Peptides against a protein of PDB entry 5TUV. Designs and how they scored, part 62

Target 1, 107 residues: chain A of PDB entry 5TUV
Amino acid sequence: KEVIDRLRYLKAEIEDLELKERELDQQKLWLQQSIKNVMDDSINNRFSYVTHEDICNCFNGDTLLAIQAPSGTQLEVPIPEMGQNGQKKYQINLKSHSGPIHVLLIN
Target 2, 107 residues: chain B of PDB entry 5TUV
Amino acid sequence: AQECQNLEVERQRRLERIKQKQSQLQELILQQIAFKNLVQRNRHAEQQASRPPPPNSVIHLPFIIVNTSKKTVIDCSISNDKFEYLFNFDNTFEIHDDIEVLKRMGM

## One batch from the design tools (peptide; made by RFdiffusion4, then SolubleMPNN)

Design b2_p14_7_s2 (from b2_p14_7, 10 letters changed)
Fold by OpenDDE base, seed 1:
Structure b2_p14_7_s2 (fold): chain B 107 residues (1-107), chain C 107 residues (1-107), chain A 14 residues (1-14)
Amino acid sequence: as target 1 above (107 residues)
Amino acid sequence: as target 2 above (107 residues)
Amino acid sequence: DVTFTVHGSGISFS
């Protein structure tokens, strides 16, 4: 009897959790669309930038490169392997499909 | 009963998944807030200066930041149309996305 | 974040 009651309780709870999960999935979908709409707005897009000062304040004393590329640009960072001269190769590969890539040296 | 144990495992699995989804949703909310704050800051700044910033003084979203030692030698190969970039480093580097930068900025 | 460490100096674009 106790086991039967526990089973009934668990089944009911799982059903409630399923509803909650679907609710969260819907909220995520709505929020993702909202973010997209906000970022695609012409006025917001005009002001969607950071300054050199902003970047310098976020990082210390190293060489900083800023790479601006269109959404959807492919970023590849191969696993470092030994080169011909015995030096490990550290690389970044970028491929854009919708526009040019811009690179700025911050410091 | 075995059925009871199975349902308890399923319940716990769903609870953890819901918790993860809640966390992801919170991060999306923070991203949207950070972006809106950035736009507001820049609009206000340009109004006060009565001019937009110089084109090469700002980094437009979306972007990434590459951080490496000042001793690191960086070689960059660029395609003619600037759609493809190959970076070679003689030492390690770090990559940070624009979302992380906005967080570090306190947006 | 992706982290790799390399030694060297200078930046060149070609």
Scores: peptide ipSAE 0.053, ipTM 0.869, DockQ to the pose 0.071; fails the geometry check
Fold by OpenDDE base, seed 5:
Structure b2_p14_7_s2 (fold): chain B 107 residues (1-107), chain C 107 residues (1-107), chain A 14 residues (1-14)
Amino acid sequence: as target 1 above (107 residues)
Amino acid sequence: as target 2 above (107 residues)
Amino acid sequence: DVTFTVHGSGISFS
């Protein structure tokens, strides 16, 4: 009896949580679209950049590569594997579908 | 009793997902704000300078930053159409997206 | 010192 009541209560609560989760999902979708719209705006797009100084101020003591690629570019970082000489291979694979990739060396 | 326990586990899982989604939404909002601040900064800077920045001095969004040791040897292979890039490193590296960079910039 | 080389390879990741 008590267990049955608890079960009913839990089931009802879970249903409420499902509704809440769906609401959050919709909000996420909306925000993502909003961000896209803002970024795609012609004026905003014109000014959507950072400088070399900006990057240098964010990182110290390392070699920095800035890779600018179109939205949707695929980024793959394979799990490091041992090379033929026993050296681990560290790789980045980039594949763009809509435009060229631009690479800048910083520092 | 076992069913009750199962539902409680599910309830907890859903609550945790909701919490995570709420956090993700907050991050999206911050991303949007950061982007708007970036645009505003750049617009103001160009107005003050009465000219756009030199083309090679800026990195347009979206981008990623790869940082690695100064001793790291980097080899880059590029496809003929420049849509595909393969980076080989002889040492470990870190990847940072533009969102993280904007955060570090204080946007 | 950093050694950075870029070369065309014709590699396809498709």
Scores: peptide ipSAE 0.041, ipTM 0.869, DockQ to the pose 0.327
Fold by OpenDDE base, seed 4:
Structure b2_p14_7_s2 (fold): chain B 107 residues (1-107), chain C 107 residues (1-107), chain A 14 residues (1-14)
Amino acid sequence: as target 1 above (107 residues)
Amino acid sequence: as target 2 above (107 residues)
Amino acid sequence: DVTFTVHGSGISFS
């Protein structure tokens, strides 16, 4: 029947989609490893930086802080809470485990 | 008929996941390309200048950019080992990662 | 102008 044929078709298509999804998962894994290898290369690491000018060209009109920290540094931005004086508190918490954090005021 | 409908839903779910994964892969590819372009740019620039940039003139990856109003008051508390930072703002702020910066730079 | 203050503390996030 038409319904049976449709069921068979859908099942076959789902199998193909499963294969495609697994392929994409594998590609992601390889690409992530590739990126890690490229970034960890000593020569690439030496040149892995941006300038103050680069940052200024990306943003305008506001105060810019650059926070440089080792990979794996924990970043927390708590939900703003009302302070004792009735003013909301806005916070950033940083915790590094492998090296010091460096902060630069860009403008 | 109900089975057919269930499979149609499943097919659609898988198609959406595949689409999302394809998009994620594209972003990863762009990240790798952007990083390689950054390294190439910096290598070329240093070769032309025959010197590295001053240490305090560059921001090494990984980093984040905090953008806030020029009127925002920022208070920073730092641990003795500089592994922990607490930033307090009296107003809202935006955070941008290095990937976003590289995108804005056109890398 | 921006007011940015930095000071040492005994804060621990652990």
Scores: peptide ipSAE 0.053, ipTM 0.869, DockQ to the pose 0.319
Fold by OpenDDE base, seed 2:
Structure b2_p14_7_s2 (fold): chain B 107 residues (1-107), chain C 107 residues (1-107), chain A 14 residues (1-14)
Amino acid sequence: as target 1 above (107 residues)
Amino acid sequence: as target 2 above (107 residues)
Amino acid sequence: DVTFTVHGSGISFS
Protein backbone atom coordinates (compact mmCIF):
# COMPACT_ATOMS: atom_id res chain seq x y z
CA LYS B 1 0.00 0.00 0.00
CA GLU B 2 2.90 2.31 0.62
CA VAL B 3 3.98 1.73 -2.96
CA ILE B 4 0.55 2.71 -4.19
CA ASP B 5 0.66 5.82 -2.04
CA ARG B 6 4.08 6.69 -3.41
CA LEU B 7 2.84 6.27 -6.96
CA ARG B 8 -0.09 8.53 -6.27
CA TYR B 9 2.17 11.13 -4.74
CA LEU B 10 4.63 11.08 -7.63
CA LYS B 11 1.89 11.37 -10.21
CA ALA B 12 0.43 14.35 -8.41
CA GLU B 13 3.82 16.02 -8.18
CA ILE B 14 4.53 15.46 -11.86
CA GLU B 15 1.20 17.03 -12.69
CA ASP B 16 2.17 20.10 -10.67
CA LEU B 17 5.51 20.24 -12.46
CA GLU B 18 3.74 20.09 -15.80
CA LEU B 19 1.72 23.13 -14.83
CA LYS B 20 4.85 24.95 -13.72
CA GLU B 21 6.64 24.15 -16.96
CA ARG B 22 3.74 25.45 -19.03
CA GLU B 23 3.72 28.61 -16.95
CA LEU B 24 7.40 29.16 -17.65
CA ASP B 25 6.86 28.56 -21.35
CA GLN B 26 4.18 31.23 -21.43
CA GLN B 27 6.36 33.64 -19.49
CA LYS B 28 9.18 33.10 -21.96
CA LEU B 29 6.93 33.85 -24.90
CA TRP B 30 5.64 36.95 -23.19
CA LEU B 31 9.12 38.20 -22.40
CA GLN B 32 10.36 37.52 -25.91
CA GLN B 33 7.50 39.54 -27.30
CA SER B 34 8.21 42.28 -24.79
CA ILE B 35 11.84 42.46 -25.86
CA LYS B 36 10.81 42.61 -29.49
CA ASN B 37 8.39 45.42 -28.79
CA VAL B 38 11.03 47.40 -26.92
CA MET B 39 13.59 46.96 -29.68
CA ASP B 40 11.10 47.82 -32.41
CA ASP B 41 10.08 51.05 -30.74
CA SER B 42 11.13 53.95 -32.95
CA ILE B 43 12.89 55.87 -30.21
CA ASN B 44 14.69 52.84 -28.84
CA ASN B 45 15.68 51.75 -32.32
CA ARG B 46 17.26 55.14 -32.93
CA PHE B 47 19.56 54.63 -29.96
CA SER B 48 20.19 50.91 -30.33
CA TYR B 49 23.88 51.08 -31.19
CA VAL B 50 27.36 50.61 -29.78
CA THR B 51 30.51 52.55 -30.61
CA HIS B 52 33.92 51.46 -31.79
CA GLU B 53 35.20 52.33 -28.35
CA ASP B 54 32.63 50.04 -26.77
CA ILE B 55 33.84 47.14 -28.87
CA CYS B 56 37.51 47.88 -28.31
CA ASN B 57 36.92 47.92 -24.58
CA CYS B 58 35.37 44.48 -24.78
CA PHE B 59 38.15 42.92 -26.87
CA ASN B 60 41.85 43.54 -27.35
CA GLY B 61 44.88 42.24 -29.15
CA ASP B 62 43.09 40.92 -32.21
CA THR B 63 41.45 41.89 -35.45
CA LEU B 64 37.81 42.71 -34.90
CA LEU B 65 35.08 42.78 -37.51
CA ALA B 66 31.68 44.19 -36.76
CA ILE B 67 28.95 42.79 -38.96
CA GLN B 68 25.64 44.59 -38.85
CA ALA B 69 22.77 42.87 -40.60
CA PRO B 70 19.00 42.92 -40.52
CA SER B 71 17.08 40.64 -38.23
CA GLY B 72 16.57 37.27 -39.81
CA THR B 73 19.93 37.28 -41.56
CA GLN B 74 21.27 33.76 -41.73
CA LEU B 75 24.74 32.97 -40.46
CA GLU B 76 26.48 29.72 -41.27
CA VAL B 77 29.89 28.46 -40.24
CA PRO B 78 30.76 25.32 -42.16
CA ILE B 79 32.73 22.58 -40.50
CA PRO B 80 36.36 23.25 -41.33
CA GLU B 81 37.46 21.02 -44.18
CA MET B 82 40.76 20.65 -45.90
CA GLY B 83 41.12 23.03 -48.77
CA GLN B 84 42.78 22.57 -52.10
CA ASN B 85 45.99 23.98 -50.72
CA GLY B 86 45.98 21.58 -47.81
CA GLN B 87 44.71 24.19 -45.40
CA LYS B 88 41.55 23.96 -43.39
CA LYS B 89 38.77 26.20 -44.58
CA TYR B 90 37.48 28.65 -42.05
CA GLN B 91 34.42 30.37 -43.41
CA ILE B 92 31.47 32.52 -42.49
CA ASN B 93 28.50 32.67 -44.80
CA LEU B 94 25.95 35.43 -44.35
CA LYS B 95 22.70 35.76 -46.21
CA SER B 96 20.19 38.52 -45.70
CA HIS B 97 16.69 38.60 -47.08
CA SER B 98 15.55 42.02 -45.96
CA GLY B 99 18.45 44.40 -46.45
CA PRO B 100 22.13 44.95 -47.01
CA ILE B 101 24.85 43.78 -44.67
CA HIS B 102 27.38 46.26 -43.35
CA VAL B 103 30.88 45.32 -42.25
CA LEU B 104 33.24 47.46 -40.20
CA LEU B 105 36.85 46.84 -39.32
CA ILE B 106 37.48 47.66 -35.70
CA ASN B 107 40.91 48.51 -34.14
CA ALA C 1 8.40 -0.82 -7.74
CA GLN C 2 9.61 -0.29 -11.26
CA GLU C 3 6.84 2.19 -11.95
CA CYS C 4 7.86 4.27 -8.95
CA GLN C 5 11.41 4.35 -10.21
CA ASN C 6 10.29 5.41 -13.67
CA LEU C 7 8.20 8.23 -12.26
CA GLU C 8 11.04 9.39 -10.06
CA VAL C 9 13.29 9.59 -13.11
CA GLU C 10 10.64 11.55 -14.95
CA ARG C 11 10.17 13.84 -11.96
CA GLN C 12 13.87 14.57 -11.84
CA ARG C 13 13.98 15.22 -15.57
CA ARG C 14 11.12 17.68 -15.32
CA LEU C 15 12.72 19.44 -12.38
CA GLU C 16 15.89 19.89 -14.37
CA ARG C 17 14.01 21.26 -17.37
CA ILE C 18 12.18 23.70 -15.13
CA LYS C 19 15.47 24.85 -13.66
CA GLN C 20 16.90 25.40 -17.12
CA LYS C 21 13.84 27.31 -18.25
CA GLN C 22 14.02 29.51 -15.18
CA SER C 23 17.63 30.29 -15.99
CA GLN C 24 16.77 31.11 -19.59
CA LEU C 25 14.02 33.41 -18.42
CA GLN C 26 16.42 35.24 -16.16
CA GLU C 27 18.81 35.64 -19.07
CA LEU C 28 16.10 37.21 -21.19
CA ILE C 29 15.29 39.64 -18.40
CA LEU C 30 18.93 40.65 -18.22
CA GLN C 31 19.01 41.13 -21.98
CA GLN C 32 16.06 43.47 -21.83
CA ILE C 33 17.61 45.43 -19.00
CA ALA C 34 20.91 45.68 -20.84
CA PHE C 35 19.21 46.99 -23.94
CA LYS C 36 17.26 49.59 -22.01
CA ASN C 37 20.45 50.71 -20.30
CA LEU C 38 22.18 51.01 -23.66
CA VAL C 39 19.41 53.17 -25.04
CA GLN C 40 19.46 55.36 -21.97
CA ARG C 41 23.22 55.79 -22.19
CA ASN C 42 23.12 56.78 -25.82
CA ARG C 43 20.24 59.18 -25.36
CA HIS C 44 22.07 60.91 -22.56
CA ALA C 45 25.32 61.05 -24.51
CA GLU C 46 23.68 62.58 -27.56
CA GLN C 47 21.89 65.12 -25.41
CA GLN C 48 25.17 66.19 -23.87
CA ALA C 49 26.90 66.39 -27.24
CA SER C 50 23.88 68.06 -28.81
CA ARG C 51 24.39 65.89 -31.87
CA PRO C 52 24.16 62.28 -32.95
CA PRO C 53 27.32 60.30 -33.58
CA PRO C 54 28.62 60.05 -37.12
CA PRO C 55 26.88 57.24 -38.99
CA ASN C 56 30.08 55.33 -39.64
CA SER C 57 31.24 55.50 -36.04
CA VAL C 58 28.51 53.33 -34.56
CA ILE C 59 27.30 49.78 -34.97
CA HIS C 60 23.56 49.38 -34.97
CA LEU C 61 21.92 46.32 -33.47
CA PRO C 62 21.64 43.54 -34.37
CA PHE C 63 25.27 42.74 -35.04
CA ILE C 64 27.96 40.19 -34.44
CA ILE C 65 31.64 40.57 -33.71
CA VAL C 66 34.21 38.37 -35.38
CA ASN C 67 37.48 38.12 -33.49
CA THR C 68 40.61 36.64 -35.02
CA SER C 69 44.37 36.94 -34.76
CA LYS C 70 46.07 39.97 -36.23
CA LYS C 71 47.98 37.56 -38.41
CA THR C 72 44.86 36.04 -39.89
CA VAL C 73 44.24 36.80 -43.53
CA ILE C 74 40.64 37.59 -44.23
CA ASP C 75 39.05 37.48 -47.66
CA CYS C 76 35.53 38.65 -48.25
CA SER C 77 33.26 38.09 -51.22
CA ILE C 78 30.22 40.30 -51.47
CA SER C 79 27.19 40.01 -53.70
CA ASN C 80 26.24 42.95 -55.87
CA ASP C 81 23.28 43.80 -53.69
CA LYS C 82 25.30 43.23 -50.51
CA PHE C 83 22.76 40.68 -49.32
CA GLU C 84 25.28 37.87 -49.26
CA TYR C 85 28.76 37.77 -47.75
CA LEU C 86 31.35 35.02 -47.76
CA PHE C 87 34.33 35.37 -45.45
CA ASN C 88 37.39 33.19 -45.77
CA PHE C 89 39.94 33.00 -42.98
CA ASP C 90 43.27 31.25 -43.05
CA ASN C 91 42.98 30.61 -39.32
CA THR C 92 40.42 30.16 -36.57
CA PHE C 93 38.05 32.88 -35.46
CA GLU C 94 35.53 33.58 -32.73
CA ILE C 95 32.02 34.94 -33.07
CA HIS C 96 30.31 37.00 -30.41
CA ASP C 97 26.76 38.27 -30.58
CA ASP C 98 25.52 41.67 -29.49
CA ILE C 99 24.09 40.21 -26.29
CA GLU C 100 27.53 39.15 -25.14
CA VAL C 101 28.95 42.53 -26.09
CA LEU C 102 26.36 44.30 -23.97
CA LYS C 103 27.26 42.03 -21.08
CA ARG C 104 30.94 42.84 -21.46
CA MET C 105 30.06 46.52 -21.57
CA GLY C 106 28.41 46.16 -18.20
CA MET C 107 24.98 47.17 -19.41
CA ASP A 1 34.94 33.71 -22.62
CA VAL A 2 32.11 32.17 -24.54
CA THR A 3 32.36 31.87 -28.29
CA PHE A 4 29.80 30.82 -30.84
CA THR A 5 30.25 28.65 -33.88
CA VAL A 6 27.44 27.00 -35.78
CA HIS A 7 28.50 24.14 -37.98
CA GLY A 8 26.08 22.73 -40.50
CA SER A 9 23.22 24.69 -39.04
CA GLY A 10 22.43 28.33 -39.44
CA ILE A 11 21.47 30.94 -36.92
CA SER A 12 19.59 34.14 -37.51
CA PHE A 13 20.37 37.61 -36.36
CA SER A 14 18.03 38.59 -33.59
Scores: peptide ipSAE 0.047, ipTM 0.870, DockQ to the pose 0.051

Design b2_p14_7_s3 (from b2_p14_7, 11 letters changed)
Fold by OpenDDE base, seed 1:
Structure b2_p14_7_s3 (fold): chain B 107 residues (1-107), chain C 107 residues (1-107), chain A 14 residues (1-14)
Amino acid sequence: as target 1 above (107 residues)
Amino acid sequence: as target 2 above (107 residues)
Amino acid sequence: PVTFTLSGSGIIFS
């Protein structure tokens, strides 16, 4: 009887958790769409930028490259491997499908 | 009973997933707030200056930041259509997305 | 392809 009661309780709780999880999934979907709408707004898009000073305040003492590319641009960072000259290759591959890529050297 | 044990394990798994989804949702909220704050800051700054910033002084979203040593040699190959970029580094580098930058900026 | 080598300079691409 105690086991039966525990089973009933657990099944009911799991059902409630399933509902909660679906609720969170819907909230996430809604928020993601909201973010897209906000960023796609013409006025917001016009002012969606950071400055050199902003970046310099975030990073110090190193070379900084800023790479701006359209949403959906593919970024590939191959696993470092030995090159023909015996040196490891460190690479970044970028492929855009909707527009040009812009690169700015900050520091 | 074995059935009780199985359900308790399932309950715990669902609780952990829910916790993770709640955290992810909170991060999305913070991202949206950060973006709105960025836009507000830039609008106010341009109003005070009565002019937009120079085109090459800002980095438009979306972007990434590549951080490497000042001693690192960087070679960049650009396709004719400027849709494909290949970066070669002779040493290690770090990549940071725009979301992380906004966080570091305190937005 | 066009190739650039960067080492502490202030070059803007594209």
Scores: peptide ipSAE 0.145, ipTM 0.882, DockQ to the pose 0.167; fails the geometry check
Fold by OpenDDE base, seed 2:
Structure b2_p14_7_s3 (fold): chain B 107 residues (1-107), chain C 107 residues (1-107), chain A 14 residues (1-14)
Amino acid sequence: as target 1 above (107 residues)
Amino acid sequence: as target 2 above (107 residues)
Amino acid sequence: PVTFTLSGSGIIFS
């Protein structure tokens, strides 16, 4: 009775939610492609940069490394493990597949 | 009753996923806006200066920022093909992507 | 491979 009505209501609502979720998934893909197209535009790409000053204004006075690499470059940060000297190893592994990696020291 | 409870749990799960996806879409929109603002800023700046910035003074997207103590020793190894980089730190570090930087810049 | 060490004030090649 009441349970049956509730079940019917819930099933109908879940179906509507499924449609909404699929809509959002499609919108995400569209937006991602839009962003890619904007960034790949020749004029936009020419001006797609930040300055040393920009970086310095964003962070305090620690050592700052700027690493520029092509899109798709793989970044790996292994879980720290004990090294030969008994100290934990903190590492960053970068692998580019389409171009060189550029490293800059900021401040 | 049990089926009703199961569907209610599923409903809540779907609602939460939808909420998360909506938030992710908003984030992507903000990313696109930030990028466009960056491009506009740089175009205007170069027009005012009547020249592009020096090549080594800017960081082209995409990039990451590594932040660590000034006392941290950083070792960098570059592969023969110069497409692979290995960074070793004797202490902890933070990584920030270009999206985070643009946010901090107020773009 | 080419290696270098960075420690605050600069880069030391090794």
Scores: peptide ipSAE 0.160, ipTM 0.880, DockQ to the pose 0.130
Fold by OpenDDE base, seed 5:
Structure b2_p14_7_s3 (fold): chain B 107 residues (1-107), chain C 107 residues (1-107), chain A 14 residues (1-14)
Amino acid sequence: as target 1 above (107 residues)
Amino acid sequence: as target 2 above (107 residues)
Amino acid sequence: PVTFTLSGSGIIFS
């Protein structure tokens, strides 16, 4: 039957797609680890920075804060809610567990 | 017939996920390349200058950039250990990660 | 905790 043949074909294709997806998952994992290793390298870490000029060239006309924090630092941006004074609250909460946070005013 | 239709939907779902994962993988590759280019640039620049940049003139990875209007008032509270920061804004802001910055820099 | 205020004109410590 045509339907039976289609079902068999689709099931086989889905199995192939599952294999492909797992392959991509593995590649992502390895690449993420590779990036981590490259960034954690002592020499690379020494030169892993941008300048004020770099940031200014990327943005203009506004106040720019550069916040450097260790990997794994928790960033929370609560949903803006109406405050008691009638204005919305805009907040950023940062919590680091492995080192201090540094803030620089760029512009 | 219904089972066939269900499998076709599942097949399409998996194809879309695979496409998304392929795109994400490409982004990771570009991130690694951008980082390596950044390191190379900085290393060369310091060699030419025969000195490292001043400590407060650079922003080390990882970092985020907060962009807001120059009229925005920003209140910041910091813990004694500098591990926790609370930012309050009286207006909206944008957050950009270091990956986006490197992209804008053309790395 | 130490608090400060930032604006387009600079940093104000409080």
Scores: peptide ipSAE 0.163, ipTM 0.884, DockQ to the pose 0.129
Fold by OpenDDE base, seed 4:
Structure b2_p14_7_s3 (fold): chain B 107 residues (1-107), chain C 107 residues (1-107), chain A 14 residues (1-14)
Amino acid sequence: as target 1 above (107 residues)
Amino acid sequence: as target 2 above (107 residues)
Amino acid sequence: PVTFTLSGSGIIFS
């Protein structure tokens, strides 16, 4: 029947898609490791920075805080809530486990 | 017929998932390219200047950028070891990671 | 803990 043929076709295609998905998963894993290796390289690490001008060119008209922190630093942005004065509170919590956090103000 | 419909739904779901994975993989590729371009730019610039940039003139990866109005009052509490930071804002803010910054820089 | 307030001044935390 046509239905049986369609079922067989769909099953075969799904099997091919499974293989493709696994291939992509492997590629992602390898690429992620490659990126880590490149970034951890001593030479690359030495030159892995942006300038104040770079940041200013990306943003305009506002106060800019550049927060430099070690990899793995926890960033938490709680849901804004009302303060006792009726003013809404906005917060950023940072916790580093491997080194100090550095904050730069860019005008 | 029902089995055929179920498989068609599964097929479509897998196709969409694969598409998402392909997009994510492309983003990773672009990240690696952007980082390499950044390193190359900085390395070339320092070679021309024959010196590294001043220590507080650059922002080393990884970092985040917090963007808020110039009228926003920012209160920062820092732990004694500088591993923990609490930022309080009296208005809304935006957070941008280094990946987005590199994109905006055209890297 | 030490607390700082920023409102446009070029304060650096390190």
Scores: peptide ipSAE 0.159, ipTM 0.883, DockQ to the pose 0.167

Design b2_p14_7_s4 (from b2_p14_7, 9 letters changed)
Fold by OpenDDE base, seed 2:
Structure b2_p14_7_s4 (fold): chain B 107 residues (1-107), chain C 107 residues (1-107), chain A 14 residues (1-14)
Amino acid sequence: as target 1 above (107 residues)
Amino acid sequence: as target 2 above (107 residues)
Amino acid sequence: SVTFTLSGSGISVS
């Protein structure tokens, strides 16, 4: 029956897609580790920075804060709620576990 | 049959996930290329200047950029060890990661 | 609240 043949075909294709998806997942992990290795290289780490000019060229018209923090730093942005004065609270919470956080005012 | 329709929906679902993962892999590759280009740029720049930039004139990776109106009042509380930061804004803000910055820089 | 994590691959949702 045509339906039976179609079912068999679809099931086989889905199985192949499952294998493909797992392959992509492994490739992602490999690339992520590769990026970490490249960034952790002593020479690359020495030159892994941007300048104030770089940032200013990317953004304009506003106040810019540059926050440098170690990998793994937790960034929490609470849902805005009314403060004690009736104004919405806009907040950023940073928690580092491996080193200090450095903040620069760009403009 | 209904089963065929269900499997066809599942097939399409998996195909879309695979497409998304392929795109994410490409993005990771571009990130790595951008980083390498950044390192190369800075290395050459320091060679030409015969000295590294001042420590507080650059932002080391990883970092984030917080963008807010120049009229926004920002309060910052810092822990003694500088491992915890609390930022309070009286208005909305935007957050951009270093990856986006490198993209905007054309790396 | 929304919590993110900084990494070598940028900001990721925790």
Scores: peptide ipSAE 0.399, ipTM 0.895, DockQ to the pose 0.038
Fold by OpenDDE base, seed 1:
Structure b2_p14_7_s4 (fold): chain B 107 residues (1-107), chain C 107 residues (1-107), chain A 14 residues (1-14)
Amino acid sequence: as target 1 above (107 residues)
Amino acid sequence: as target 2 above (107 residues)
Amino acid sequence: SVTFTLSGSGISVS
């Protein structure tokens, strides 16, 4: 029957797609590990920086803060709410666990 | 017929997930390329200058950029354990990660 | 609030 043939075809295709999805998942994991290894390399780490000029060329006219922190640092942005003085609170909370946080005024 | 329709829906669902995962994989590839290009640029620049840049003239990865109006008042406080930072703004701000910056730099 | 995490892949929602 045509319906039976269609069912068999779809089941086989879904099985192939499952294999493809698992392949992509593995590739993602391998690439993520590769990126980590490249960034953790001593030579690459030494040269893994941008300049003030780089940042200024990417943005215009506003105040720019550069915040450097170790990987794994938690960044919290609360939902703006009215403060005790009547204005909305706009905040950034940083929590580092493995090293210092550095702040630079760029512009 | 109903089973066939259910499998076709499942097939489409899997195809969309695969498409999304392939796109995410491509982004990771671009990230690695951008990072390698950044390192190469900086190595060459330091070779030409015959010295490393001053410590406070560069921003090391990983970092974020906070962009806000020139009129925005910014207050920064550090917790007692020195691992927590609190930034207060009297107006809205934007946050950009280092990956976006590298993209804007054309790396 | 929204919480993010800094990593080698930039900031991600945690």
Scores: peptide ipSAE 0.397, ipTM 0.897, DockQ to the pose 0.039
Fold by OpenDDE base, seed 4:
Structure b2_p14_7_s4 (fold): chain B 107 residues (1-107), chain C 107 residues (1-107), chain A 14 residues (1-14)
Amino acid sequence: as target 1 above (107 residues)
Amino acid sequence: as target 2 above (107 residues)
Amino acid sequence: SVTFTLSGSGISVS
């Protein structure tokens, strides 16, 4: 009877957890769409930027590149390999599909 | 019983997934708040200045920040497709997305 | 190589 009661309890709890998980999935989807709508708003889009000062305040002591590209742009970072002269090469490959890529040197 | 143990394992797995989803949802909420705060800040700043910032003085979302040593040599080339960019570094680098930047800015 | 996608939700693994 104890085992049966435990089984019944666990099954009921799992059912509740399933409902909770589905609720969270729906909330995530809704919020993602909400964020997209907010960012796509013409007024918000006009003011969706950071300044050089903002970036400098977040980072210091190094060279900073700011790369602005449209949503959906693909970023590829190959595994570092040795170059022909024995120097390791480090690369970033960007592929935009919908617009130009803008690069700014900061600091 | 074995069945009870199996259900307890499943229960724990579901609880962990729910916890992860709750965390992800919280991050999305914070992202939306950060973005709205950024927009509000910029709108207020431009109102005070009575003009928009110079176009090359700001970085529009979405963007990434590449952080590397000041000693790092950086080469940039555009591939056969003008939508494809190749960055070459002679040293290691770090990549940060705009979400992280907004967090560091305290948005 | 590792490929990512830039979006309004930041960088995500493709």
Scores: peptide ipSAE 0.392, ipTM 0.897, DockQ to the pose 0.040
Fold by OpenDDE base, seed 5:
Structure b2_p14_7_s4 (fold): chain B 107 residues (1-107), chain C 107 residues (1-107), chain A 14 residues (1-14)
Amino acid sequence: as target 1 above (107 residues)
Amino acid sequence: as target 2 above (107 residues)
Amino acid sequence: SVTFTLSGSGISVS
């Protein structure tokens, strides 16, 4: 029957797609680890920075805060809530677990 | 048949996820390339200058950039160990990661 | 609240 044959085909294809998706997942993990290794290399780490000029060239007209924090630092952005005076509260909460956070005012 | 239709929908969903994951892998590759280019640029620049840049003139990776209006009032509370930062803004802000910055830099 | 994580892969939702 046509429907039965189609069902069998689709099921087989889905299994193949599952394999492909797992392959991509593994490749992602590998690339992420590779990037980490490259960044953690002593020589690369020494030169892994951008300048004030770099940042200024990327943005204009606004106040810019550069926040350097260790990998794994948690960034929380609460949903803006209305304050007592009717002003919405805009917040950023940073929590590092492996080192200090450094903040620079760029502009 | 309903079952056939369900499987076809599932198949399409998986295909879309695979496409998304392929795109994500491409981004990771570009990130790695951008980082290597950044390191190369900085190494060359320091060789030309025969000195490292001043400590407060550079932002080490990983970092984020917070962009807000010049009129925005920013309040910052810092823990004693500088592991926790609490930012309060009286207006909206934008957050950009280092990856986006490197892209804007053309790395 | 939305929590993100800073990593070598940029900001990701935690």
Scores: peptide ipSAE 0.403, ipTM 0.897, DockQ to the pose 0.037

